# Ledger of designs, part 13: peptides against a protein of PDB entry 5GWM

Target 1, 52 residues: chain A of PDB entry 5GWM
Amino acid sequence: DSAISKEDEERYQKLVTENEQLQRLITQKEEKIRVLRQRLVERGDAKGTELN

## One batch from the design tools (peptide; made by RFdiffusion4, then SolubleMPNN)

Design b1_p12_3_s3 (from b1_p12_3, 5 letters changed)
Fold by OpenDDE base, seed 2:
Structure b1_p12_3_s3 (fold): chain B 52 residues (1-52), chain A 12 residues (1-12)
Amino acid sequence: as target 1 above (52 residues)
Amino acid sequence: LEELKKEIEELR
């Protein structure tokens, strides 16, 4: 019976939790990139040359 | 520009 060690289960659960946190961070950064790209488009359309 | 630069820095 390959009983997973309690220590190995705790290590696995830490990795699962960390992966879920990293996935949330990726999603937040992707949304921020989307918003920044949209603002760059709106600035390009509104002011062809004012880099302010 | 400065607001956009601030928002880019907050991506780090």
Scores: peptide ipSAE 0.128, ipTM 0.781, DockQ to the pose 0.033; fails the geometry check
Fold by OpenDDE base, seed 1:
Structure b1_p12_3_s3 (fold): chain B 52 residues (1-52), chain A 12 residues (1-12)
Amino acid sequence: as target 1 above (52 residues)
Amino acid sequence: LEELKKEIEELR
Protein backbone atom coordinates (compact mmCIF):
# COMPACT_ATOMS: atom_id res chain seq x y z
CA ASP B 1 0.00 0.00 0.00
CA SER B 2 1.74 3.15 -1.31
CA ALA B 3 -0.16 5.33 1.19
CA ILE B 4 1.58 8.66 1.82
CA SER B 5 2.74 8.73 5.46
CA LYS B 6 0.87 11.09 7.83
CA GLU B 7 4.19 12.96 8.25
CA ASP B 8 4.56 13.45 4.46
CA GLU B 9 0.92 14.64 4.22
CA GLU B 10 1.51 17.16 7.07
CA ARG B 11 4.67 18.43 5.27
CA TYR B 12 2.72 18.78 2.01
CA GLN B 13 -0.15 20.69 3.71
CA LYS B 14 2.38 23.11 5.29
CA LEU B 15 3.84 23.84 1.83
CA VAL B 16 0.32 24.34 0.36
CA THR B 17 -0.57 26.78 3.17
CA GLU B 18 2.74 28.66 2.79
CA ASN B 19 2.25 28.86 -0.99
CA GLU B 20 -1.27 30.31 -0.54
CA GLN B 21 0.07 32.90 1.97
CA LEU B 22 2.93 33.88 -0.38
CA GLN B 23 0.50 34.16 -3.32
CA ARG B 24 -1.72 36.55 -1.28
CA LEU B 25 1.37 38.64 -0.43
CA ILE B 26 2.45 38.71 -4.12
CA THR B 27 -1.04 39.88 -5.17
CA GLN B 28 -0.97 42.67 -2.53
CA LYS B 29 2.49 43.86 -3.68
CA GLU B 30 1.46 43.72 -7.36
CA GLU B 31 -1.58 45.93 -6.63
CA LYS B 32 0.65 48.38 -4.72
CA ILE B 33 3.13 48.45 -7.65
CA ARG B 34 0.18 49.21 -9.99
CA VAL B 35 -0.88 52.18 -7.79
CA LEU B 36 2.71 53.49 -7.57
CA ARG B 37 3.13 53.27 -11.38
CA GLN B 38 -0.15 55.16 -11.86
CA ARG B 39 1.01 57.94 -9.47
CA LEU B 40 4.35 58.19 -11.31
CA VAL B 41 2.48 58.59 -14.63
CA GLU B 42 0.19 61.29 -13.14
CA ARG B 43 3.27 63.15 -11.78
CA GLY B 44 5.08 62.88 -15.14
CA ASP B 45 2.10 64.49 -16.91
CA ALA B 46 1.85 67.20 -14.21
CA LYS B 47 4.80 69.36 -15.46
CA GLY B 48 3.71 72.08 -12.96
CA THR B 49 3.21 70.33 -9.59
CA GLU B 50 5.86 70.57 -6.89
CA LEU B 51 7.63 67.20 -6.52
CA ASN B 52 6.49 66.32 -2.99
CA LEU A 1 7.75 62.70 -3.41
CA GLU A 2 7.66 61.89 0.32
CA GLU A 3 4.39 59.94 -0.01
CA LEU A 4 5.86 57.80 -2.84
CA LYS A 5 8.96 57.15 -0.67
CA LYS A 6 6.72 55.92 2.19
CA GLU A 7 4.77 53.66 -0.16
CA ILE A 8 8.01 52.19 -1.61
CA GLU A 9 9.26 51.49 1.94
CA GLU A 10 6.02 49.63 2.73
CA LEU A 11 6.81 47.28 -0.24
CA ARG A 12 9.91 45.99 1.57
Scores: peptide ipSAE 0.138, ipTM 0.788, DockQ to the pose 0.034; fails the geometry check
Fold by OpenDDE base, seed 4:
Structure b1_p12_3_s3 (fold): chain B 52 residues (1-52), chain A 12 residues (1-12)
Amino acid sequence: as target 1 above (52 residues)
Amino acid sequence: LEELKKEIEELR
């Protein structure tokens, strides 16, 4: 049985934790993109607001 | 526009 070394397990757990953190960051950016797209739609429908 | 530009820059 190729026992995974303690060092390899610790490296794997770090990568799992980092991947979870990156996935949270992706979700936050996707939500921000959604909000920005919604604001662009609302501004595009507002014929007459100066685009400041 | 400037607020929307600022928020786009915060995504980079």
Scores: peptide ipSAE 0.132, ipTM 0.785, DockQ to the pose 0.035; fails the geometry check
Fold by OpenDDE base, seed 5:
Structure b1_p12_3_s3 (fold): chain B 52 residues (1-52), chain A 12 residues (1-12)
Amino acid sequence: as target 1 above (52 residues)
Amino acid sequence: LEELKKEIEELR
């Protein structure tokens, strides 16, 4: 019987939790990149706005 | 520009 040991299950759950944390961080950075790109587009279209 | 620079630094 391929019974996963309690230790292997605990290791797996740590990796799942870490993966979920990393995925949240990726999503946050992707959204930040989206906002930055949008602001660059808006500034390119905005005649007479100072680049601050 | 300065706000854009701050926001790029927050990505690091």
Scores: peptide ipSAE 0.138, ipTM 0.787, DockQ to the pose 0.034; fails the geometry check

Design b1_p12_3_s4 (from b1_p12_3, 6 letters changed)
Fold by OpenDDE base, seed 3:
Order: structure tokens, then C-alpha cells, then sequence
Structure b1_p12_3_s4 (fold): chain B 52 residues (1-52), chain A 12 residues (1-12)
């Protein structure tokens, strides 16, 4: 069995950790986009009610 | 990822 080198294991663990951090950041940005879109809809509806 | 790595290590 060719064991993975300690250096390759450390490189892999760094990439896994970075990937998990990036996935958390993506989720946070997606939630922020959702909230901003909802506020734009609410402001559009408020203008629609003022025009009626 | 870790499970796939363990499977690859078992094949070597």
C-alpha cells in the first residue's frame, strides 16, 4: 500500500478546510441576496400601493 | 471527500 506522503495529506487537509470556509461564505452571500431581493419586492409593492 | 480518500488508499 503506497501511503500518501505527510506533505500530500497536509495539502489535502488545507484544501478541504478552504473549501468548507468558501462554502460557508457562499451560503452567507446567498442569504444576503435573498434578503435584499425581498426588500426590493416590498419597496416595489409599496410604490404600487401609492400609485393606486 | 475523506471517505473517497480512504477508498483510494485501500486500492493502493
Amino acid sequence: as target 1 above (52 residues)
Amino acid sequence: LEKLKEEIEKLK
Scores: peptide ipSAE 0.033, ipTM 0.553, DockQ to the pose 0.086
Fold by OpenDDE base, seed 1:
Structure b1_p12_3_s4 (fold): chain B 52 residues (1-52), chain A 12 residues (1-12)
Amino acid sequence: as target 1 above (52 residues)
Amino acid sequence: LEKLKEEIEKLK
């Protein structure tokens, strides 16, 4: 049984923590993209209503 | 997390 070295365990835990941080950043960027898309739709609809 | 480590360790 090649027991995972304490150093390999620490490396694994760092990668897990980094992955969780990257996932939080992705979610924040996706929400920002959603809000920007919604504002573009609202501006498109405002121009459409001003032309009608 | 511990279960995933145990699965990785079983593959070595």
Scores: peptide ipSAE 0.034, ipTM 0.566, DockQ to the pose 0.087
Fold by OpenDDE base, seed 4:
Structure b1_p12_3_s4 (fold): chain B 52 residues (1-52), chain A 12 residues (1-12)
Amino acid sequence: as target 1 above (52 residues)
Amino acid sequence: LEKLKEEIEKLK
């Protein structure tokens, strides 16, 4: 078992941190998409009720 | 994270 070098551990921790940051950004974009879809539904329903 | 580190160590 070759122990991970200090340099390889530092590279790994950078990739982990970057992945966590990217995952937070994905979650924020998914929530924004959810809110935009909800607003489109509400506007569609409002327009449908105004036409009746 | 520790488990993934242990799996990477096993692949070396």
Scores: peptide ipSAE 0.035, ipTM 0.569, DockQ to the pose 0.097
Fold by OpenDDE base, seed 5:
Structure b1_p12_3_s4 (fold): chain B 52 residues (1-52), chain A 12 residues (1-12)
Amino acid sequence: as target 1 above (52 residues)
Amino acid sequence: LEKLKEEIEKLK
């Protein structure tokens, strides 16, 4: 059985790290969207109340 | 991802 080369392991680890960074960025954007929607609701903004 | 990597290693 041929093991993954050190270079392929390093490439894989870079993709894992990038995926984790992107997931953190997604979570930050989702939280920002949540906060903005909440502020529209609190203001009684008709556009905010229609946001699913 | 790590589990998939381990499975790929077993198949080589």
Scores: peptide ipSAE 0.034, ipTM 0.566, DockQ to the pose 0.111

Design b1_p12_4_s1 (from b1_p12_4, 5 letters changed)
Fold by OpenDDE base, seed 2:
Parts: C-alpha cells; structure tokens; sequence
Structure b1_p12_4_s1 (fold): chain B 52 residues (1-52), chain A 12 residues (1-12)
C-alpha cells in the first residue's frame, strides 16, 4: 500500500538505464565471440567451435 | 521482464 517515492523512482530509472547499457555490452561481446568463432571455422580449427 | 522485477523489488 506504499507509494513509490521520488527517490525510489530515480533509483529505479538509474538501474533500468544501467541494465540497458549492460545488455548492449553483452550483445557486443556475443557478436565478437561469433566473429572469432567464424574465423576459427574458416581456418579449419575444429576445436574452436567447441568453445563456449 | 527485468524491468518488472526491479519495480517489484522497490515496492516490496
């Protein structure tokens, strides 16, 4: 039954923004991993495809 | 969503 305070709303918005930034970073890292794995495949390095 | 989880934590 408690309403959210202005301070709590500001804290929430900061966390949302940070989460969005972290999600973008994760996507960038996943793309980099994809590119590196593709290069290993192109080189015929079968063991590179087994890495997670 | 994670947004909904964060909102729920502030209201708890």
Amino acid sequence: as target 1 above (52 residues)
Amino acid sequence: SLRDKLRAELLA
Scores: peptide ipSAE 0.070, ipTM 0.679, DockQ to the pose 0.046
Fold by OpenDDE base, seed 4:
Structure b1_p12_4_s1 (fold): chain B 52 residues (1-52), chain A 12 residues (1-12)
Amino acid sequence: as target 1 above (52 residues)
Amino acid sequence: SLRDKLRAELLA
């Protein structure tokens, strides 16, 4: 396989870091969605709970 | 792995 330059390695590491940041953000938002859905269930809000 | 996919994308 082809060797990568130092510049290419830096680009790669940037993408890895960005991916990790995005994954953390996704996890945070998924947890927030879970909490909000639970609140809708507790309130008996059927219209809220049926949203895809 | 995701790491391998990122590397492959960079080398494409």
Scores: peptide ipSAE 0.074, ipTM 0.681, DockQ to the pose 0.047
Fold by OpenDDE base, seed 3:
Structure b1_p12_4_s1 (fold): chain B 52 residues (1-52), chain A 12 residues (1-12)
Amino acid sequence: as target 1 above (52 residues)
Amino acid sequence: SLRDKLRAELLA
């Protein structure tokens, strides 16, 4: 196999960076969901018991 | 991982 072009490497690095940013966002939202679910449980909210 | 797939595609 030949070495990748500079343009391909730059494109790859952009995608890696975007992927890392999106993964952080997913983690943040998952944590927020966890907190909200916990608050619903603490309040005894009927909607909390319906969460999957 | 997604990163591994992207790397594999780029190096293929």
Scores: peptide ipSAE 0.068, ipTM 0.675, DockQ to the pose 0.043
Fold by OpenDDE base, seed 1:
Structure b1_p12_4_s1 (fold): chain B 52 residues (1-52), chain A 12 residues (1-12)
Amino acid sequence: as target 1 above (52 residues)
Amino acid sequence: SLRDKLRAELLA
């Protein structure tokens, strides 16, 4: 195990922040997909039942 | 957590 430098800690924190931002974006896109799938189901579109 | 894994790799 190496001692963490200030520069290494700053680099780590940037990666953590980026990961959190990307996770929020993924969640937003997944919710959009869910809404679109639900609309297809409500319309009775066969494709809506095939989407996973 | 992913945070813990990233920290572990940085310190390794």
Scores: peptide ipSAE 0.068, ipTM 0.678, DockQ to the pose 0.044

Design b1_p12_4_s2 (from b1_p12_4, 5 letters changed)
Fold by OpenDDE base, seed 4:
Parts: C-alpha cells; structure tokens; sequence
Structure b1_p12_4_s2 (fold): chain B 52 residues (1-52), chain A 12 residues (1-12)
C-alpha cells in the first residue's frame, strides 16, 4: 500500500520528536564543550582540550 | 520525498 496510514504517521512523528530531543542534547553538549575549552584557554592549557 | 521514504521503512 502506497498510502500513509495514521499509524505510520504516528511512528514517523515519534522519530521526529526523538530527533528533536537528540538535537537539543547535542546542542547542550556542544555548549558544555565550548565552556570547558574556554576555561582551558584562560588557564593556558591548550593540550587539555584534545581528549579525543 | 524523504518523508515518504522514512515512512516506507517503518512499514512491516
């Protein structure tokens, strides 16, 4: 069946919601990384930012 | 569309 069922739409919307939640988490982690890098720069410890 | 392809992957 080529038609999109209501159930399929609901499954898709769950994935969209999950993706949005993950994107928010990524943004939060990126901000935390930025703050930590800034602290290391202020301390003069550039090598401390190379954890991975 | 991308939406249609993603929905197709969810169908059993």
Amino acid sequence: as target 1 above (52 residues)
Amino acid sequence: SLRERLLAELRA
Scores: peptide ipSAE 0.095, ipTM 0.714, DockQ to the pose 0.036
Fold by OpenDDE base, seed 2:
Structure b1_p12_4_s2 (fold): chain B 52 residues (1-52), chain A 12 residues (1-12)
Amino acid sequence: as target 1 above (52 residues)
Amino acid sequence: SLRERLLAELRA
């Protein structure tokens, strides 16, 4: 096998950065879901129990 | 290896 090229390392680092960004996005969406669920609970809506 | 690192990123 050949040594890892500079281009290959840059591609890897791009994937690492993108993965970190996606993880942050997932966390943001989960927080939004939490807030929406809390609002449903506060209104006494039965729909809150239907949410995954 | 590069392959192992790429696989790790795809699974994360």
Scores: peptide ipSAE 0.088, ipTM 0.711, DockQ to the pose 0.046
Fold by OpenDDE base, seed 1:
Structure b1_p12_4_s2 (fold): chain B 52 residues (1-52), chain A 12 residues (1-12)
Amino acid sequence: as target 1 above (52 residues)
Amino acid sequence: SLRERLLAELRA
């Protein structure tokens, strides 16, 4: 559709790329949280057991 | 996917 400019497509692609980058960052943070929770459990930390 | 549909619309 000629109604959508190349500029609009480029703008969309930038948003898609940003979204993918943010999703990767979220995944990395989630893994970090998982590791930290596991370490708290291994230490028998009472506060760690409060984390769900 | 939604992404593929949106990309298709932009290329149309």
Scores: peptide ipSAE 0.077, ipTM 0.688, DockQ to the pose 0.032; fails the geometry check
Fold by OpenDDE base, seed 5:
Structure b1_p12_4_s2 (fold): chain B 52 residues (1-52), chain A 12 residues (1-12)
Amino acid sequence: as target 1 above (52 residues)
Amino acid sequence: SLRERLLAELRA
């Protein structure tokens, strides 16, 4: 009833898919950051220790 | 979900 075209729906779905892909990438980078921070802490690195 | 509701609106 919103008169949104099939083309508009497909555009929206593509944006949602892209957003999901970006979220996966963010998660991967967050995990990498976590691992690196942990390694710095384990080495007693001051930089690692001061990180939030 | 919000996503599903928005898609439903697009199809309506």
Scores: peptide ipSAE 0.083, ipTM 0.695, DockQ to the pose 0.032; fails the geometry check

Design b1_p12_4_s3 (from b1_p12_4 with T1S L11K E12K)
Fold by OpenDDE base, seed 5:
Formats: C-alpha cells, sequence, structure tokens
Structure b1_p12_4_s3 (fold): chain B 52 residues (1-52), chain A 12 residues (1-12)
C-alpha cells in the first residue's frame, strides 16, 4: 500500500472540518427547538408539547 | 479511531 497524497489528506481534513461545522449548526438548531418548546410549555400550549 | 481507519483505507 502507498501512502495517501498530501492532496488526499487535505481533502479528507476539509470533510472532517465541514462535519464539525455541521455538528455545531445542528446543536444550535436543537437548542433553538428546545427554547421554542419551553416557551410553548410556559404558555400552557399543550398541543405544542404533544409534538414529537 | 474512525479517522485512522479511513486513512488506512485511503492508503491501500
Amino acid sequence: as target 1 above (52 residues)
Amino acid sequence: SLREKLLEELKK
């Protein structure tokens, strides 16, 4: 087996970095969803709390 | 790690 090229390693690292960025974005959106659901609970909106 | 496994596959 030959070692991977520098270019292949750089492409791989870009994908890893992108995945990390996407994970941060997912976390931010999940927190926003949590906050919105909490607001529905605080307002006594039982219908909103029944959402999956 | 998963990273090392993937790098090993790329080396083939």
Scores: peptide ipSAE 0.058, ipTM 0.647, DockQ to the pose 0.032
Fold by OpenDDE base, seed 4:
Structure b1_p12_4_s3 (fold): chain B 52 residues (1-52), chain A 12 residues (1-12)
Amino acid sequence: as target 1 above (52 residues)
Amino acid sequence: SLREKLLEELKK
């Protein structure tokens, strides 16, 4: 490995942390969507299949 | 490597 500056290491660490935070947020939203879709199916709401 | 990981993140 080539030596990196302290500033480059800090930039990398920030990007890693941000990506981890964004991934957690995506997972939370995907789970919410899953639960909502399941509730629509349980209600027999045909319009639920038209939702994104 | 750390260098390669840094480059991957910067390319996103």
Scores: peptide ipSAE 0.085, ipTM 0.690, DockQ to the pose 0.041
Fold by OpenDDE base, seed 2:
Structure b1_p12_4_s3 (fold): chain B 52 residues (1-52), chain A 12 residues (1-12)
Amino acid sequence: as target 1 above (52 residues)
Amino acid sequence: SLREKLLEELKK
């Protein structure tokens, strides 16, 4: 296998960490959207639930 | 290892 420099490993690890952070943010937003959609359903606001 | 993970991603 090709040698990987320490700098390349560090760059890769930064990208992995960033991706993990972004994925957590996406999950949090998706959960918030789920909760908001559920609240709109409970309120009988069908039009609001159709937005996303 | 981190190296192995990097190589696996580069093979895609």
Scores: peptide ipSAE 0.080, ipTM 0.673, DockQ to the pose 0.032
Fold by OpenDDE base, seed 3:
Structure b1_p12_4_s3 (fold): chain B 52 residues (1-52), chain A 12 residues (1-12)
Amino acid sequence: as target 1 above (52 residues)
Amino acid sequence: SLREKLLEELKK
């Protein structure tokens, strides 16, 4: 049976919060990439299809 | 609870 200190709980919560923030950031960047790719396609830019 | 979640992660 392990006991968790208040400090450990606070550290864990901070990591959870940070992870959530990072996940939101990842999602935002992914959406931005999607939008940019779509704009390149709409413009007929050949470079848009070269993006990984 | 937060405690239980932390314990679950520590078991991995």
Scores: peptide ipSAE 0.083, ipTM 0.678, DockQ to the pose 0.031

Design b1_p12_4_s4 (from b1_p12_4, 4 letters changed)
Fold by OpenDDE base, seed 2:
Structure b1_p12_4_s4 (fold): chain B 52 residues (1-52), chain A 12 residues (1-12)
Amino acid sequence: as target 1 above (52 residues)
Amino acid sequence: SLRDKLLEELKK
């Protein structure tokens, strides 16, 4: 039978869920970086922005 | 099916 096993299906579902969680985390970190960079620009702190 | 959705995610 061409159908995947229940164990393989559970593994794939776990990977999909983990990937979705990681993508949400990346988005949250990118937004935080954006906000911090903007605050450094507003303060005239050019040295902080040079690190990225 | 769930299988088809999982296979589509693995192709990305």
Scores: peptide ipSAE 0.076, ipTM 0.681, DockQ to the pose 0.034
Fold by OpenDDE base, seed 1:
Structure b1_p12_4_s4 (fold): chain B 52 residues (1-52), chain A 12 residues (1-12)
Amino acid sequence: as target 1 above (52 residues)
Amino acid sequence: SLRDKLLEELKK
């Protein structure tokens, strides 16, 4: 097995960290979408309830 | 370790 360089480990860790940050952002946006959908339902907006 | 994690990802 070839040794993995410290530079390769650092590159990997940066990608992991970035993915974690992006996942947090996705979760925040998904929650915002949920809240907005719920508000449309509460308002009785039929078109809002048609959204996926 | 970070090395072990990287190795596991490379195997996928």
Scores: peptide ipSAE 0.075, ipTM 0.671, DockQ to the pose 0.031
Fold by OpenDDE base, seed 5:
Structure b1_p12_4_s4 (fold): chain B 52 residues (1-52), chain A 12 residues (1-12)
Amino acid sequence: as target 1 above (52 residues)
Amino acid sequence: SLRDKLLEELKK
């Protein structure tokens, strides 16, 4: 809304970068969860399938 | 995406 200082812009850019890094980490964890769920399905683990 | 939502909040 209002004009920001150079220092505020630098802080903003750090948050943007951190958000991108965290998003990559989230994607990695979601993929791991997907793989684990898939393994439970492939093994016919009814308990694991029920919990998913 | 979640990323886009967060970026929009930071731009306010």
Scores: peptide ipSAE 0.038, ipTM 0.593, DockQ to the pose 0.065
Fold by OpenDDE base, seed 3:
Structure b1_p12_4_s4 (fold): chain B 52 residues (1-52), chain A 12 residues (1-12)
Amino acid sequence: as target 1 above (52 residues)
Amino acid sequence: SLRDKLLEELKK
């Protein structure tokens, strides 16, 4: 039978938590980018329309 | 459980 050390379990949990935090941050940044791009489009800013 | 999740990741 395989056993997992307490230290390995704690390391894994920290990585899972960090990954969840980073995913939330990515979503927040993507939403901010969406809003900013929309504002640039509404202003008719050529640089805004050329953004990926 | 956390143990089961960790075991599944180690099998990959």
Scores: peptide ipSAE 0.069, ipTM 0.659, DockQ to the pose 0.030

Design b1_p12_5_s1
Fold by OpenDDE base, seed 4:
Parts: structure tokens; C-alpha cells; sequence
Structure b1_p12_5_s1 (fold): chain B 52 residues (1-52), chain A 12 residues (1-12)
């Protein structure tokens, strides 16, 4: 079995770490989008109740 | 290629 070179292992570990960082960033953006959508609904409902 | 590194990791 051709042992993975130290350079190949270091390159792989950098890609794993970058993917984990990007996944955390995606989750943070998705949660921010959810909160903003909820605030838009609450503002729509408040305007609908003032017009009746 | 990233594909070659993935294949080698699955072989460990």
C-alpha cells in the first residue's frame, strides 16, 4: 500500500478543516435567514391587525 | 485531485 505522502495528508486535512468552517458559516446564514423571515411575518401580521 | 485523496482515505 503506497503510504499517503505527508504533503497529501496535510492538503487533505486543510480541505477537511475548510469544509467544516464553510458548513458552520452556512448554518449561521440559514439561521439568520430564518430569523429575518419570522420578523417579516410578525410585521405583516401587525399591519393587518391595524387595518381591521 | 481531491478525488485521489478521498480514495486513499477510504483505503485506510
Amino acid sequence: as target 1 above (52 residues)
Amino acid sequence: RVEELRRRLEEL
Scores: peptide ipSAE 0.054, ipTM 0.653, DockQ to the pose 0.033
Fold by OpenDDE base, seed 1:
Structure b1_p12_5_s1 (fold): chain B 52 residues (1-52), chain A 12 residues (1-12)
Amino acid sequence: as target 1 above (52 residues)
Amino acid sequence: RVEELRRRLEEL
């Protein structure tokens, strides 16, 4: 049984933590995009211009 | 909006 080196476990934990941080940033950006798209639609509707 | 702009660009 090749015991996973403590260094390899620490490397894996860093990658997991980085992936979780990147996933949070993606979700925050997707929410910001959703809000911006909604504001564009509301402004289009207010101008009588369909955002087609 | 993007598809409207594409159609207008293809008509030029």
Scores: peptide ipSAE 0.019, ipTM 0.364, DockQ to the pose 0.030; fails the geometry check
Fold by OpenDDE base, seed 3:
Structure b1_p12_5_s1 (fold): chain B 52 residues (1-52), chain A 12 residues (1-12)
Amino acid sequence: as target 1 above (52 residues)
Amino acid sequence: RVEELRRRLEEL
């Protein structure tokens, strides 16, 4: 059992933390895209109600 | 290098 060096463990934990930060950023952008799509639909529906 | 670190972590 080659014990992982403290330096290799610290490198791994940095990569895990970075991946978690990137995943949060992806989720935030996906939610922003969802909200923008919903606002486009609501604006389309508002124009449809003004034309009736 | 990342896969080597992952493999070593799974072997502990």
Scores: peptide ipSAE 0.058, ipTM 0.659, DockQ to the pose 0.032
Fold by OpenDDE base, seed 2:
Structure b1_p12_5_s1 (fold): chain B 52 residues (1-52), chain A 12 residues (1-12)
Amino acid sequence: as target 1 above (52 residues)
Amino acid sequence: RVEELRRRLEEL
């Protein structure tokens, strides 16, 4: 069993933590995109109702 | 080096 070096383990844990931070940032941006798309639809529908 | 670290963790 080639024991992982302490330096290699600390490097892995940094990458795991960074990936979790990036995943949280992706989820926040995806939710922001969803909300902005919904507001664009609602503004489009409001213009459609003013033309009837 | 990141792929080497992943491989070593899958071997534990």
Scores: peptide ipSAE 0.056, ipTM 0.656, DockQ to the pose 0.033

Design b1_p12_5_s2
Fold by OpenDDE base, seed 3:
Structure b1_p12_5_s2 (fold): chain B 52 residues (1-52), chain A 12 residues (1-12)
Amino acid sequence: as target 1 above (52 residues)
Amino acid sequence: RVEELKERLKKL
């Protein structure tokens, strides 16, 4: 079995860490989109109650 | 290449 070069291992670990950071950022943006959609619904409902 | 490195790292 050819040993993995230390440089190849460090390169792979950097890509894993970057992918985990990007996945956390995606999850944070998805949650922010959910909250913004909910606030738009609540504002629509508030305007609907002022028109009645 | 990344998947090859991943499979090799699992064997260490």
Scores: peptide ipSAE 0.063, ipTM 0.648, DockQ to the pose 0.030
Fold by OpenDDE base, seed 5:
Formats: sequence, structure tokens, C-alpha cells
Structure b1_p12_5_s2 (fold): chain B 52 residues (1-52), chain A 12 residues (1-12)
Amino acid sequence: as target 1 above (52 residues)
Amino acid sequence: RVEELKERLKKL
């Protein structure tokens, strides 16, 4: 039984909350990248961006 | 990747 201290549980919950915020930000950036790539395709500019 | 980090922390 590794009894996690109350302070360690509070630190863990802060990291969980931060990770959820970061995950939402990642999803927003991925959607923005998708929309920008689609606009480049529609403009015919898609032949120049080997962006990994 | 962020969810993988959460699951690693739960295993400590």
C-alpha cells in the first residue's frame, strides 16, 4: 500500500487538470491545421508543403 | 500522448 500523501494527490490532480487543458489545445491546433491544409489544397498551393 | 502521461502517473 503506497499511501499517497494528500499533498501528492493534490499535485497529481493539478497535473491531470493541466493535461486535460493541453489535450483541448492540441485538438484545437489539429483542427486549425486541417482547415489550413484544406485551404491550401483548394488554392492549388498543395504542391509546395512537405510539412511533416 | 497527453492521456498516456496521465495513465503513467496513475501507475506510480
Scores: peptide ipSAE 0.046, ipTM 0.638, DockQ to the pose 0.091
Fold by OpenDDE base, seed 1:
Structure b1_p12_5_s2 (fold): chain B 52 residues (1-52), chain A 12 residues (1-12)
Amino acid sequence: as target 1 above (52 residues)
Amino acid sequence: RVEELKERLKKL
């Protein structure tokens, strides 16, 4: 049994926690991009209806 | 080294 050192385990757990935080941040940015794209479509449609 | 740690942790 090659015992993982306590330091190597603590380093791994920091990387797991950081990865989970980055995944949450990616999801938040993707949702923000979705909402901004939808608002651009709605503004385009509002200008298109004033020109007809 | 990080991949070695992942593979060791999966075997515990």
Scores: peptide ipSAE 0.058, ipTM 0.640, DockQ to the pose 0.032
Fold by OpenDDE base, seed 2:
Structure b1_p12_5_s2 (fold): chain B 52 residues (1-52), chain A 12 residues (1-12)
Amino acid sequence: as target 1 above (52 residues)
Amino acid sequence: RVEELKERLKKL
């Protein structure tokens, strides 16, 4: 039975929670990028730099 | 260390 310290468990749970929060933030930014790209297409603004 | 903690937690 590998006794995990309560401190090591709490550190892991903080990292899991932070990772989930960062993943939600990534998804929100990706959706914002999708909406902005769609608005550029609708404007016919073919001069918006191909951000590779 | 983080991966070691993950593997320990999966064994509880």
Scores: peptide ipSAE 0.062, ipTM 0.648, DockQ to the pose 0.035

Design b1_p12_5_s3
Fold by OpenDDE base, seed 3:
Structure b1_p12_5_s3 (fold): chain B 52 residues (1-52), chain A 12 residues (1-12)
Amino acid sequence: as target 1 above (52 residues)
Amino acid sequence: RVEELKRRLKQL
């Protein structure tokens, strides 16, 4: 049983933490894109109702 | 290598 070095364990934990941070950032950007698309639709609909 | 580290870390 080759014990994991303390350095290999610390390196793995840093990569896990970074991956979780990046995944949270992706989810936040996806939600921001959703909200911006919805606001573009609402602005299109508002202009369509002012032109009739 | 990462999956081996992950398995061993879960066994500690």
Scores: peptide ipSAE 0.078, ipTM 0.666, DockQ to the pose 0.030
Fold by OpenDDE base, seed 4:
Structure b1_p12_5_s3 (fold): chain B 52 residues (1-52), chain A 12 residues (1-12)
Amino acid sequence: as target 1 above (52 residues)
Amino acid sequence: RVEELKRRLKQL
């Protein structure tokens, strides 16, 4: 029986947890980028309306 | 390798 060692299981669970944390951070950064892009569009449109 | 540990864990 090639039982996974307790050490190998603990190493894997740490990597799973770290991956989930990194994925949450990526999602937060992507949302921040989306909001910043939207604010740049709104500021571009506001400057375009002052020139007409 | 991480992928080997992942395969072994999915077999439990």
Scores: peptide ipSAE 0.078, ipTM 0.668, DockQ to the pose 0.033
Fold by OpenDDE base, seed 1:
Structure b1_p12_5_s3 (fold): chain B 52 residues (1-52), chain A 12 residues (1-12)
Amino acid sequence: as target 1 above (52 residues)
Amino acid sequence: RVEELKRRLKQL
């Protein structure tokens, strides 16, 4: 049984934690993109109602 | 190696 070194376990745990942080950052950016797209639509609709 | 690390971390 090749006992995983404490160093390999710590390296893997750092990669897991970094991946979780990156996933949270992706979700935050996706939500920001959604909100920005909605504001662009609302600005388009405001101009469309002023032209009718 | 990665699957062994995953198993060990789930046992802590």
Scores: peptide ipSAE 0.080, ipTM 0.670, DockQ to the pose 0.031
Fold by OpenDDE base, seed 2:
Structure b1_p12_5_s3 (fold): chain B 52 residues (1-52), chain A 12 residues (1-12)
Amino acid sequence: as target 1 above (52 residues)
Amino acid sequence: RVEELKRRLKQL
């Protein structure tokens, strides 16, 4: 059994942690996009009601 | 190299 070197284990754990941080950042950006889209819809609906 | 490390870690 070729034991993974301690250095290779530490490199893998850094990449796992970085990927988790990037996934959290993606989720935060997706939520920001959702909120911005909703505000654009609400502004569109407000203009539609002023034209009736 | 990264994919090899992932495979080895799953075998421990």
Scores: peptide ipSAE 0.077, ipTM 0.667, DockQ to the pose 0.032

